# Ledger of designs, part 63: peptides against a protein of PDB entry 4LZF

Target 1, 155 residues: chain A of PDB entry 4LZF
Amino acid sequence: GGRLVVFPNGTRKELSADGQTVKVMFFNGDVKHTMPDQRVIYYYAEAQTTHITYPDGMEVLQFPNNQTEKHFPDGRKEITFPDQTVKTLHPDGREESVLTDGTIIQLNPDGSKVIQFNTGQREIHTADFKRREYPDGTVKTVYSDGRQETQYPTG

## One batch from the design tools (peptide; made by RFdiffusion4, then SolubleMPNN)

Design b2_p11_5_s3 (from b2_p11_5, 8 letters changed)
Fold by OpenDDE base, seed 1:
Order: C-alpha cells, then structure tokens, then sequence
Structure b2_p11_5_s3 (fold): chain B 155 residues (1-155), chain A 11 residues (1-11)
C-alpha cells in the first residue's frame, strides 16, 4: 500500500503504492504534489498561490486574484490578467496584449507600437509618426513635425 | 527540520 511519513515538525508525506504520486503537506500549510507525469504542484498557503513546474521547464503560476502566468522554457511569458487580457512577453522584448474585445496591442523592441482595433483599423506609432490605417484602404499619417498626409485607396 | 522521519501508516 501507500505510505504516510510524519516528520517531527509536523510535515506529512503521503506516497502512493505505485510510488508515482507524492504529496507533502508542510507544517506551514504548504502542499507539494509530485505527479506521475513529473509535474510538481506547489501550493503556498499564506499566499494562496499555486505554482506548477513541468519537466520541460515550463512553469505556471496561479494567483488568488485570478491572474495566471505561464513561463515557457524559451523565455516567453504569458500573463492572463484578472480582466482576461492576455499579455505575451517575448524574449526579444516584444510585448503583445490581446484585449477581451479582440483589440491587439503590440509593443516592439524599437519602441514602436501597433494597435489592431476590433473595427479593422490599425494604428502604428513610431518616433516619427502616428499612422492610422482604415478598412477602406485610407491611410492617415501625422508626422512628429506636424505634417499630415492622407493616402486614398486606389481602385 | 525534515531529516528525521517516521512512518505512521501503510495503506
């Protein structure tokens, strides 16, 4: 059968009969679960936070405010905020936020920003200009020097 | 300290 080990400090360890599952209940209320698939689930009682580590190096954090963070082995980080916005941080410094309405906000390493609105409009922000692209093909550009250009669709 | 352990139950 399984085994229950008790430590002098009150920590308890439960081992399954097959040895594939281990549950450690620490004296402070924390819990560590080692699963047959080799993922490890940590529960921090005081913080009420769950931390899952996978054998490939992926990590998942679940916070009591409903924020979830995924840390990928390649260095990418994906944050689901309580408002359900999903923000991806890429190793190259690029950040992408997907809002619940479908709007996508991209922050590029060069400092430029691209907003893809749910209306089909797109806005590009650079050091030199702000450009708005419309679904009909119209493009309006406002340059940092105050100059404005409008490009009209052809055809 | 978790150096010392005692098996309490087998199932």
Amino acid sequence: as target 1 above (155 residues)
Amino acid sequence: SEEILKEIQSY
Scores: peptide ipSAE 0.045, ipTM 0.729, DockQ to the pose 0.027; fails the geometry check
Fold by OpenDDE base, seed 4:
Structure b2_p11_5_s3 (fold): chain B 155 residues (1-155), chain A 11 residues (1-11)
Amino acid sequence: as target 1 above (155 residues)
Amino acid sequence: SEEILKEIQSY
C-alpha cells in the first residue's frame, strides 16, 4: 500500500503504492505533489499560490486572485488576469492583450501600438501619428504635429 | 531539508 512518513519537524510525506505519486506536506503548510506524469505541483500556503512545473519546462502559476501565468519553454509568457484578459509576452518584446470583448492590443518592440477593435476598426499608434482604419476603408490619421488626414475608400 | 524517513502508516 501507500506509505506515510512523518518527519520530526512535522513534515509529512505520502507515497502512493505504485510510488508514482508523492505528496509532501511541509510543516509550514506548503505542499509538493509529484505526479505520475512528472509534473510537480507546489502550493505555497502563505501566498496561497500554486506553481506547476512540467517536464517540458512549462510552468504554470495560479494566484489567489484568480490570475494565472503560463511560462513556456521558449520564453513566452501568457497571463490570464482575473477579468479574463489574456496577455501574451513574447521573447522579442512584443506584447499582445486579448480583451474579453474581443479587442486585441499589440505592443511592438519598436514602441508602436496596434489596437484591433471588436468593431473591425484598427488603430495604429506610432511616434509620428495615430491612425484609425475603418472597415469601410476610411483611414484617419492624426499626426504628432496636430495635422489630420482622412483617406477615403476607392469606390 | 529531508530528515530520517520514518514510516508511520501504510495504506
Scores: peptide ipSAE 0.039, ipTM 0.722, DockQ to the pose 0.028
Fold by OpenDDE base, seed 5:
Structure b2_p11_5_s3 (fold): chain B 155 residues (1-155), chain A 11 residues (1-11)
Amino acid sequence: as target 1 above (155 residues)
Amino acid sequence: SEEILKEIQSY
């Protein structure tokens, strides 16, 4: 059968009969689960945070405020905020946020920003200008020097 | 010295 081992400091270790599941309950309230699939689940009692590590290098963090972070083996990170906004951080420095209303915000490594509104409008921010693209083909540009330009769709 | 572990329960 399974085994319960108690350490002098109060830490407890539960071993399944097959040896594939190990639960360590630390004296401070932390818990470590080693699962048959080799994932390791850490629960930090004081922080009330769960940290799951997978054998492929994937990591998942669950915070008490309901924020979840996924750290992918390729270096990508995905953060789900309590409001259900999802932010993806790419290894190349690109960041993408998807809002619950469908708005997509992209931050590029060069510092430019692109907002795809749920209305179909698109806004591009660079060091030199802000540009709004409308579904009808109209483009409005406000340059950093204050100059404005409107381009109308060609009939 | 080795830490003494105590088995409390077997399943």
Scores: peptide ipSAE 0.043, ipTM 0.700, DockQ to the pose 0.025
Fold by OpenDDE base, seed 2:
Structure b2_p11_5_s3 (fold): chain B 155 residues (1-155), chain A 11 residues (1-11)
Amino acid sequence: as target 1 above (155 residues)
Amino acid sequence: SEEILKEIQSY
């Protein structure tokens, strides 16, 4: 069967019969699970935070405020905020936020910004202009010099 | 390093 080992400091170690699962209950309340799939689950008692590490380098952090962070092996990070907004940080510096209403906000490395509204409207911000695209095909542009232009779908 | 105090349960 499995084994329960007790250490002098109060740490307890449970080993499964097959040795594939190890649970360490540290004296401070922290818990470490090593699973058969080689993922390691750390629970930090004081912080009430769970940290899962995967063999491929994936990491998942679960915070007590319900925020979850996924750290992908390629350097991408995905943050699910308590309000359920999902923010993705890409290795190239691009950031994308998906709001609960379906709005998508993209921040590009060059400083440009794109907002895809849940209404179907799209707004593009660059150094030179702010442009609003409407579902009917109308496009309104406000240039940095203050001039405005409207393009209509029919000409 | 931590030493084994005792094995208290086998299952």
Scores: peptide ipSAE 0.044, ipTM 0.726, DockQ to the pose 0.025

Design b2_p11_5_s4 (from b2_p11_5, 8 letters changed)
Fold by OpenDDE base, seed 2:
Structure b2_p11_5_s4 (fold): chain B 155 residues (1-155), chain A 11 residues (1-11)
Amino acid sequence: as target 1 above (155 residues)
Amino acid sequence: SKEILEEIKSF
């Protein structure tokens, strides 16, 4: 029921019987699938990269090194690195990395940094101080002027 | 794309 069309340059086009699926096999080895759900899957043979585009503007890139990137319609990007760290870049400039051990690193647009350690400790970096929060409620602050302060949970 | 060379298969 489907059709196979061969072009002079060697490109081949397969049409499903219902016309809803189109597979183009380019002369260079690239492949383009147009799916019934209107997503388009590009495979770049030389780069061994897959690029999926969705009708809502979502894009997914899969690289041969196992890195995956998701580009959301709202401008957010999510990168899964080969080591399985997940980094999210937000449109407001905030960046968040989730490490495989559960540590979360947040970089804020104002330059501040927050680290939530898997141990339950939290560290906050600002222009004025570095602050370490401990699970027991103790808070240690080192100020930019060199002062140090420890706050205890019981006062 | 370019012109059709031929339709060579139906399935």
Scores: peptide ipSAE 0.038, ipTM 0.724, DockQ to the pose 0.026; fails the geometry check
Fold by OpenDDE base, seed 5:
Structure b2_p11_5_s4 (fold): chain B 155 residues (1-155), chain A 11 residues (1-11)
Amino acid sequence: as target 1 above (155 residues)
Amino acid sequence: SKEILEEIKSF
């Protein structure tokens, strides 16, 4: 069968009969599971946080407020907030947030920002202007110097 | 140093 090892400090180690699963219950309440697929699941009792590490370098953090963070091997991070907004941080510095209403907010490495509204309107923010694009083809631009311009759809 | 085991149970 399996084996249970008890250490003097109160830490307990459970080994499955096949040796494929190891559970360590630390004296402080932390738990470490090593699974057959070689993922390691850490539970930090004080923080009530679960941290899963995969052999390919993937990491998953689960926080007590229901926030989840995925750290991909390529350096990308994906954060699912408690409100179910999903924010992706790309290795190139680009950030993208997808709101539950379908709005997409993109932050580009150059500092520009693009908002794709669920209404079909699009807003572009640069150092020089804010521009609103409407589904009918109208484009309104407010420049940093205060100048405003409206471009009407071609008739 | 290696930790001394207090108990080993089989199941």
Scores: peptide ipSAE 0.035, ipTM 0.691, DockQ to the pose 0.026
Fold by OpenDDE base, seed 4:
Structure b2_p11_5_s4 (fold): chain B 155 residues (1-155), chain A 11 residues (1-11)
Amino acid sequence: as target 1 above (155 residues)
Amino acid sequence: SKEILEEIKSF
């Protein structure tokens, strides 16, 4: 069947009978699994962190605090925080956070911020203004100079 | 450096 190799330093290597799975248990407690699907699962014992690498270049990090990070081949990163907020960092610099209540917060490369509230309201923050868009079509804008404007829906 | 095999077990 499988094979177990024991090294003098205490490292152990397990090979499945089919040779498709390799498990290395390092002397320091780290564990490395090479799976049939070619993903590599590395567990860092001291950090209690799991690092999975996929053949396509995707990487997944799982931290002991329940945070997970996905590193996509395109450079995008997706972080699931312990509170289950999901933050996506895009290669273009845009960041998007999806809160558990459905609120979406977008930070744009130009410094603007867009919040899509779970109520259907949307708020846009720029250097020049804050604008609140309401589901009924009303738009309220507060400009940096203190001026306020309300646009009412028509029709 | 490479490790030296100490023992092997089959299962």
Scores: peptide ipSAE 0.035, ipTM 0.702, DockQ to the pose 0.027
Fold by OpenDDE base, seed 3:
Structure b2_p11_5_s4 (fold): chain B 155 residues (1-155), chain A 11 residues (1-11)
Amino acid sequence: as target 1 above (155 residues)
Amino acid sequence: SKEILEEIKSF
């Protein structure tokens, strides 16, 4: 059968009958589960946060506000915000946000920004200009000095 | 140091 170990400080350790699952209930309310698949689930009682570590180096954080973070072994991070926006942080410094309406916002390491709207319009922000590209082929550029240029699809 | 067992229960 399973075993329960009780320590003088109030910590409890439960071992499954098969020995594959270990549950430690710490005196402070924290809980640690070691699972048969070698994932470790930490629950921090005070923070109400769950931290899962996987044998491949993946980590998943679940916060009480419903935010979730995935930390990949390659250094990439994926954050799902409470509003369901998903932000990916790449090791090269690039950031990509996907909004619930399908809009994609890209922040590049050089400081430039690209917005791909769900309407098919695209906006490019650089130090020198803001450019709007329309699905019909129209392109409007506003330069930092206030100059404007419009290119029409029919010449 | 390691904690000493106070009680062991089987279930």
Scores: peptide ipSAE 0.035, ipTM 0.700, DockQ to the pose 0.026

Design b2_p11_6_s1 (from b2_p11_6, 4 letters changed)
Fold by OpenDDE base, seed 1:
Structure b2_p11_6_s1 (fold): chain B 155 residues (1-155), chain A 11 residues (1-11)
Amino acid sequence: as target 1 above (155 residues)
Amino acid sequence: SVEEHLARLAE
């Protein structure tokens, strides 16, 4: 049979009959579940936050505002914001945000920024210039010195 | 967000 341990501080520990599931109910309302698949589910009552840890090192955070964060074993993080924007932080320092309209914003470790608009336009920001690429092949560049260049598509 | 969560660790 299962086993229940009640601690003097009010914390309770419930063990399944097979010992594969453990539930700790802390005195503060926090809950820890250890599952047969070795995932651990933490619920923090005050923060209303769920934290799942996996045996491969993956972690998932679920916040009360519907934000979710995934921490991958390779160091990558994926944040889904309440507005459903998805931001990926890569171990190399690159950041990528995918907006609900399909716009992609990339921040590169060198400080450059690339915006891929849902219209097919692309905007590239560097220390030296801001460049707009249009679907028709037109490219407009504004350099940091104020010079402007337009490259027209081959017709 | 993560730092705030870590401050509330039960163990």
Scores: peptide ipSAE 0.025, ipTM 0.650, DockQ to the pose 0.053
Fold by OpenDDE base, seed 2:
Structure b2_p11_6_s1 (fold): chain B 155 residues (1-155), chain A 11 residues (1-11)
Amino acid sequence: as target 1 above (155 residues)
Amino acid sequence: SVEEHLARLAE
């Protein structure tokens, strides 16, 4: 059978009969589960946050506001916001946000920004210009010097 | 914090 250890501080440790699962219930209400798959599940009672660590270095954070963060072993982070926007932070410094409407916002390490609208329009922001690309092939560019250019689709 | 939790695990 499993065993229960009760510590003087009120912390409890439950061991499964097979010894593969360990549950520690801390005196403060925090809970730690060590699972057979070697993942560790922390529940922080005060913060109402769940933190899962995997043996490969993956981490998952679940916050009480319904935000979820995934920290990948490669250094990538994926944040699902309460509004269901998904933001990916890449190790190269690129950031990508996917909005619920399908709009994609990319922030590049060079400081440029690209917005792919759900309408098929694309907007590109650089140090030198702001450009809007339309599904019909029209391209409008506003340069930092105030010059504006419109390129019409070649029929 | 995670750090505070880890500190409690060391006790």
Scores: peptide ipSAE 0.032, ipTM 0.705, DockQ to the pose 0.049; fails the geometry check
Fold by OpenDDE base, seed 3:
Structure b2_p11_6_s1 (fold): chain B 155 residues (1-155), chain A 11 residues (1-11)
Amino acid sequence: as target 1 above (155 residues)
Amino acid sequence: SVEEHLARLAE
């Protein structure tokens, strides 16, 4: 059979009969589950946050506001916000946000920003200019010096 | 935090 150990401080430890599942219920309300698949599930009672660690080094954080963070072994992070925007932080410093409407916002390590709108328009921000590209081939550029240029589609 | 949990309880 399983075992229950009750410590003087109020912490409880439950062991399954096979020893593959361990549940520790700490006196502060925190809970630690060690599972047969070697994942460890922490629940932080005060923060109401769940933290799962996997044997491969993957980590998942679940916050009470419905935000989820995935920390990949390669250093990539993926954040799903409460509004269902997904932000990916790459190890090279690139950030990419995918909005629920399909708009993609990319922040590059060089400081440039690219917005791919769901309409097919694209906006590029650099140190030197802001550029808007339209599906018809029109390109509008506003340079840092205030100069503006419009390139019209050929036809 | 995760670190605070581990540091406090070390279980």
Scores: peptide ipSAE 0.031, ipTM 0.699, DockQ to the pose 0.051
Fold by OpenDDE base, seed 5:
Structure b2_p11_6_s1 (fold): chain B 155 residues (1-155), chain A 11 residues (1-11)
Amino acid sequence: as target 1 above (155 residues)
Amino acid sequence: SVEEHLARLAE
C-alpha cells in the first residue's frame, strides 16, 4: 500500500505503493508532485503559480493571470501573454514577438528592430535610421540626423 | 517580460 508521512511542521508526504508518485503537501499550502515520468509539478499556493520541471531540463511556469512561460533546455524562453502574444527569447539575444494580428516584432542582438506588419509593410530600426518598406516597393528612410529619403519602385 | 522563478521548497 501507499504511505503517508506527517512531519512535525504539518508537511505531509504521500507515496504511492509503487513509489513512482510522490505528493508533498507543505505546511504553507504548496504542493509538489513527482510523477512516474519524472516530471515534477510545483504548485505555489500564495502565488497560485504552477511550475513544471521535466527530466530533460524543460520548465513550464503557469501564472494566475494566464501567462505561460516555457524555458527550453537550450536556453530559449517562450512567453505566452494573457492576450495570446507569444514572445520568444533566443540564446543569442534575439527576441521575437508574434502578435495576435500576425505582426512580428524582432529585436536583434545588434540592437536593431524589425517590425513585419500584417499589411505587408516592414519597418527596420537601427542606430542610424528608421526605414519603412511598402508592398509596392517604396522605401522611406528617416536617418538619425533628420534627413529623409524616399526610394520609389522602378516598375 | 519574463517573471522570476519562484524558489522551490526543499524536501
Scores: peptide ipSAE 0.026, ipTM 0.653, DockQ to the pose 0.052

Design b2_p11_6_s2 (from b2_p11_6 with T1S D3E)
Fold by OpenDDE base, seed 5:
Structure b2_p11_6_s2 (fold): chain B 155 residues (1-155), chain A 11 residues (1-11)
Amino acid sequence: as target 1 above (155 residues)
Amino acid sequence: SVEEHLAALAA
């Protein structure tokens, strides 16, 4: 059968009969589960946070506010916020937020920002200008010097 | 942070 070890500090360790599952219940209420698939599930009682680590280096954090974070082995992070916005942080420093309405906000490593609106409009922010692109092909640019330019579609 | 929690578990 399984084994239960009770430590003097109140920590308990449960081992499955097959030895593939180990559950440690710490005296503070924290829990560590080692699963047959070698994922490790940490539950932090005070923070009410679950942290799963996978053998491939993937990590998943689940917070009590319903935020979820995925840390990929390649260094990418994906955060699902309580409002269901999904933010991806890329190893190159690029950030992408996808809003529930389909709007995409990109922050580029050069400091530029691109907003792809659900209406098909796109807004580009750089150090030199703010540019709005419209579905009809119109492009409006406001430069940092205050100059404004409108480019009209051909046809 | 996760690291702080892990440190608490390791103590």
Scores: peptide ipSAE 0.027, ipTM 0.676, DockQ to the pose 0.049
Fold by OpenDDE base, seed 1:
Structure b2_p11_6_s2 (fold): chain B 155 residues (1-155), chain A 11 residues (1-11)
Amino acid sequence: as target 1 above (155 residues)
Amino acid sequence: SVEEHLAALAA
């Protein structure tokens, strides 16, 4: 049968009959579940946060405000914010945010920024210029020295 | 926290 161990500090440990599941209920209200698939589920009572660790090194955090974070074994992180914006942090330092309206914001390791608007407009920020590309082929560039250039589509 | 878990298991 299953086993229950009660520690003097109030922590309780439950072992399933098959030994595949272990549940530890800590005196502070935290809970640790070790599952048959070797997934470990931590619940932090004070923070009301769930933390799942997988054998491959994947980790998932679930916060009480409905934010979720995925930590991939390759070092990539994916954050889903309460507003459902998804932000990916890449190991090379690149960051990408996808907004609910379809806008994509990319931050590059060199400090450049690219915004792909849901309207089809694109904005590129570099150390040298800010550029707006329009769906009609018009390109407007404001250079760091204050010059402005408009490139018209070939009609 | 993980540290609290370890402390609880060590008791």
Scores: peptide ipSAE 0.056, ipTM 0.776, DockQ to the pose 0.048
Fold by OpenDDE base, seed 4:
Structure b2_p11_6_s2 (fold): chain B 155 residues (1-155), chain A 11 residues (1-11)
Amino acid sequence: as target 1 above (155 residues)
Amino acid sequence: SVEEHLAALAA
């Protein structure tokens, strides 16, 4: 009950019997699948990249190097790198990278950087200073002018 | 390219 249409240019279109699945195999090797759930799967043959679009506006890109990108309807992007680092780009310009060891690196719209180490230490980078916060409450600050300050925990 | 897909589908 399905249909196969072969176009003069070599493109092929397969239609399921229910019409819910459409597969287009382009002459260049690209493939487009329209699925019953209304997701559309593009395969770009030259780039060996898969691009999935969802009806809610979600998009997923899968690259041949094992990188995956998710584009959320709210404008957020999530990139899973080949090393499994996950980087989130927020619409406000904030970026957050979560490393496999649990370290979190945050880049803020104001240009500041915060590293939350898996050890519980935190490092804050601003235009004016670099600050290291330790789990015991010790805080070490190196200012841009070269001044250093250590704050010791109370108690 | 999505545009290339559309062009190819139109042929």
Scores: peptide ipSAE 0.057, ipTM 0.774, DockQ to the pose 0.049
Fold by OpenDDE base, seed 2:
Structure b2_p11_6_s2 (fold): chain B 155 residues (1-155), chain A 11 residues (1-11)
Amino acid sequence: as target 1 above (155 residues)
Amino acid sequence: SVEEHLAALAA
C-alpha cells in the first residue's frame, strides 16, 4: 500500500503504492506533487500560485489573479493576462500581444511597433515615421520631421 | 517557495 511519512517539522510525505506519485505537504502549507509523467506541481500556499515543471523544461505558472505564464524550453514566454490578452515574448526580443478584439501588437527588437487592428488597418511606428495603412490601400505617413504624406490606392 | 521546500526536505 501507500505510505505516509510525518516529519518532526510537520511536513508530510505521501507515497503511492506504485511509487509513481509523491505528495509532499510542507509545514508552511506548500504542496509538491511528483507525478507519474515526471511533471512536478508546486503549490505555494502564501502566494496561492501553482508552478508546474515538465521534464522537457516547460514551466507553467498560474497566479491567483488568473494570469498564466508558459515558459517554453526554447526561451519563448507566453503570458495570458487576466483580461485574456495573450502576450508572447520571443527569444529574439520580439513581443506580440493579441488582444481579445483581435488586435495584434508587435514590438520589434529594433524598437519599431506594428499594430494590426481588427478593422484591417495597420499602424507602423519607426524612428522615422508613423504610418497608417487602410484596407482600401490608402497609406498615410507622418514623418519625424512633421512632413505628412498620403498615398492613394492605385486604381 | 522552492527554497522553503528545500529547507523542509532537509529537516
Scores: peptide ipSAE 0.052, ipTM 0.769, DockQ to the pose 0.049

Design b2_p11_6_s3 (from b2_p11_6, 3 letters changed)
Fold by OpenDDE base, seed 4:
Order: structure tokens, then sequence, then C-alpha cells
Structure b2_p11_6_s3 (fold): chain B 155 residues (1-155), chain A 11 residues (1-11)
């Protein structure tokens, strides 16, 4: 059978019969689960946060506000916010936010910003201009100097 | 940290 060890400080350690699962219940309410698949599940009682580490280096954080963070082995991070917006932080510094309405917001390492609206419109922000691209092929550019340009689709 | 608590258990 499994084994239960109770330590003088109140910490408890449960071992499965096969030794593949280890559960440590710390005196402070924290819990550590080592699973047969070698993932480790930490529960921080005070923070009510779950931290899962995977053998491949993947990490998942689950916060009490329903925010979830995934830390990928390649250095990418994916944050699912309570509103279900998903933000991806890339190792190159690029950030991408996908809103629940399908809008995609990209922040590029050069400081430019691209918004892809669910309507098919795209807005590009650079140091020099803001540009709106419309599904019909119309492009409106407002330059930092106040100049405006409209390009019409070649019909 | 959880690690510090674990170190105490390994002792």
Amino acid sequence: as target 1 above (155 residues)
Amino acid sequence: SVEEQLAALAA
C-alpha cells in the first residue's frame, strides 16, 4: 500500500504504493505533487496559486483570479487573462494579444504596433505614421507631421 | 519557498 509520513511540524507526505506519486502537504497548507509523468504541481496556499512544472521545461501558473501563464521551453510566455485575452510574449520581444472578439494586437520590437481588427481592418502604428488599411483596399495614413494620405484601391 | 520547505523535509 501507500505510505503516509507525518512529520512533527505537521507536514504530511503521501507516497503511492508504486512510488510514482508523491504528495507533500506542508504545515502551511502548501502542497507539492510529483506525478508519474514527472510533472510537479505546486500549490501555494496563501497565494492560492498553482504552479505546474513539466519535464520538458514547460511551466504553468494558475492564479486565483483565473489568470493562467504558460512559460514555454523556448522562452515564449502565454498569458491568458481573466477576460480571456491571450497575450503571447515572444523571446524576440514581440508581443501579441488576441482579444475575445478576434482583434489581434501586435507589439513589435521596433516599437511598431499592428492592430488587426475583427472587421478585417488593420491599423499600423510606427514612429512616423498611423495607417489604417481597409478591407476594400483603401489605405489611410496619418503622418506624425500631420500630413494625411489616402490610397484608393485600384479598381 | 516551496524548495526551502522541501529541503527541510529532506533533512
Scores: peptide ipSAE 0.046, ipTM 0.765, DockQ to the pose 0.047
Fold by OpenDDE base, seed 2:
Structure b2_p11_6_s3 (fold): chain B 155 residues (1-155), chain A 11 residues (1-11)
Amino acid sequence: as target 1 above (155 residues)
Amino acid sequence: SVEEQLAALAA
């Protein structure tokens, strides 16, 4: 059968009969589950946060405000915000935010920014210009020197 | 913030 160990400080440790599951209930209300698949689930009672660690190095954080963070073994992070915006932080420094309306915001390591609107418009921000591309092929550029240029589609 | 929530885990 399983075992229950009660420590003097009030911490409790439950071991399954097969030894594959271990549950530690700390005196402060924190809980640690070690699962048969070797994932470890931490619940921090005061923060009301769940932290799952996987044997491959994956980590998942679940916050009480419904924010979720995934930390991938390759260094990528994926954050789902309470508003359901998903932000991906890439190891190369690139950041991508996908809004609920389908708009994609890309921040590049060079400081440039690209917004892909759900309308099919795209806006590109660089050190030298801000450019708006329209689905019809029109391109409007405002340069840092104040010059403006409009390129009309062929046709 | 995300950072504040992470800090709460570390506390």
Scores: peptide ipSAE 0.022, ipTM 0.639, DockQ to the pose 0.048
Fold by OpenDDE base, seed 5:
Order: structure tokens, then C-alpha cells, then sequence
Structure b2_p11_6_s3 (fold): chain B 155 residues (1-155), chain A 11 residues (1-11)
């Protein structure tokens, strides 16, 4: 059968009969589960946060406010916010937020920002200009010096 | 942290 070890401090350790599952229940309410697939599940009782580590280096954090963070082995991080916005942090410094309405906001390492609206419009922000691209091919640019330019589609 | 608690159990 399984084994139960009770420590003097109140911590309990449960071992499955097959030895593949280990559950440690700490005196403070924290829990550590080691699973047969070698994932480790940490529950922090005070923070009510779950932290899962996978043998491939993947990590998943689940917060009590329903935020979820995935830390990928390649250094990418994906955050699902309580409002269901998904933000991806790329190893190159690029950030991408996908809103529930389909709008995509990209922050580039050079400091530029691109917003892809669900309407098919795109807005580009650089140090030198703000540019709005329309589905019909019209492009409006406002330069940092205050100059404005409209480019009309040819067709 | 869980890690600190684990260290305490290993001692």
C-alpha cells in the first residue's frame, strides 16, 4: 500500500503504492505534488497560487484572480489576464496582446507599436510618426513635426 | 516558499 509519513511539525507526506506519486502537505497549508509524468505541482496556500513545473522546463502559474502565466522553455511567456486578454512576451523583447475583440497590440523591441484593429485598420506608432492604414488602402501619416500625409490607393 | 519548506524537511 501507500505510505503516510507525519512529521512533528504537522507536515504530511503521502507516497502512492507504486511510488510514482508523492504528495507533501506542509504545516502551513502548502502542497507539493510530484506526479508520474514528473510534473511538480506547487500550491501556495497563503497566495492561493498554483505553480506547475514540467520536466521540459515549462512552467504554469495560476493565480487566484484567474490570471494564468505560461513560461515556455524557449523564454516565451504567455499571460492570460482575468479579462481574457492574452499577452505574449517573446524572447526578442516583442510583446503581443490579443484582446477579446480580436484587436492585436504589438510592442516591438525598437519601441514601435502596432495595433491591428478588428476592423482591419492598422495603426503604427514610431518615434517619427503615427500611421493609420485603412482596409481600402488609404494610409494616413502624422509625423512628429506635425506634417500630415494621406496616401490614396491606386486602382 | 515551498522550496524553503522542502529544505526544512530535508534537514
Amino acid sequence: as target 1 above (155 residues)
Amino acid sequence: SVEEQLAALAA
Scores: peptide ipSAE 0.046, ipTM 0.764, DockQ to the pose 0.046
Fold by OpenDDE base, seed 1:
Structure b2_p11_6_s3 (fold): chain B 155 residues (1-155), chain A 11 residues (1-11)
Amino acid sequence: as target 1 above (155 residues)
Amino acid sequence: SVEEQLAALAA
């Protein structure tokens, strides 16, 4: 049968009859579940945060403000903010944010920034220029030296 | 931090 161990400090450990599920209820209210699939679910009572670790190295954090963080085995992180913006942090240093309106913001390791607006406009920021691309093919560039160039669509 | 809380659980 299942076993219950009660420690003097108030911590309780429950073992399933098959031994595949272990639940530890710590004296401070924290809970640790070890599941048959080898995922471990931590609940931190004070922070009201859930932390799930998977045997493949995946980790999922759930915060009380409805933020969720996924830590992938390859080093990638995905943060879903309370406003439902999704930010991906890549191992190469690239960051991508997808806003709820469909706007995509990319930060590149070289320091360049690309914004793909939901309007179809794109803005590119580099050390040398800021460029706005319009759906009609117009491209406006403001260079770091203050020069401005407009390229009109070939029509 | 999560790390600080994990340390408390290990303890």
Scores: peptide ipSAE 0.027, ipTM 0.674, DockQ to the pose 0.052

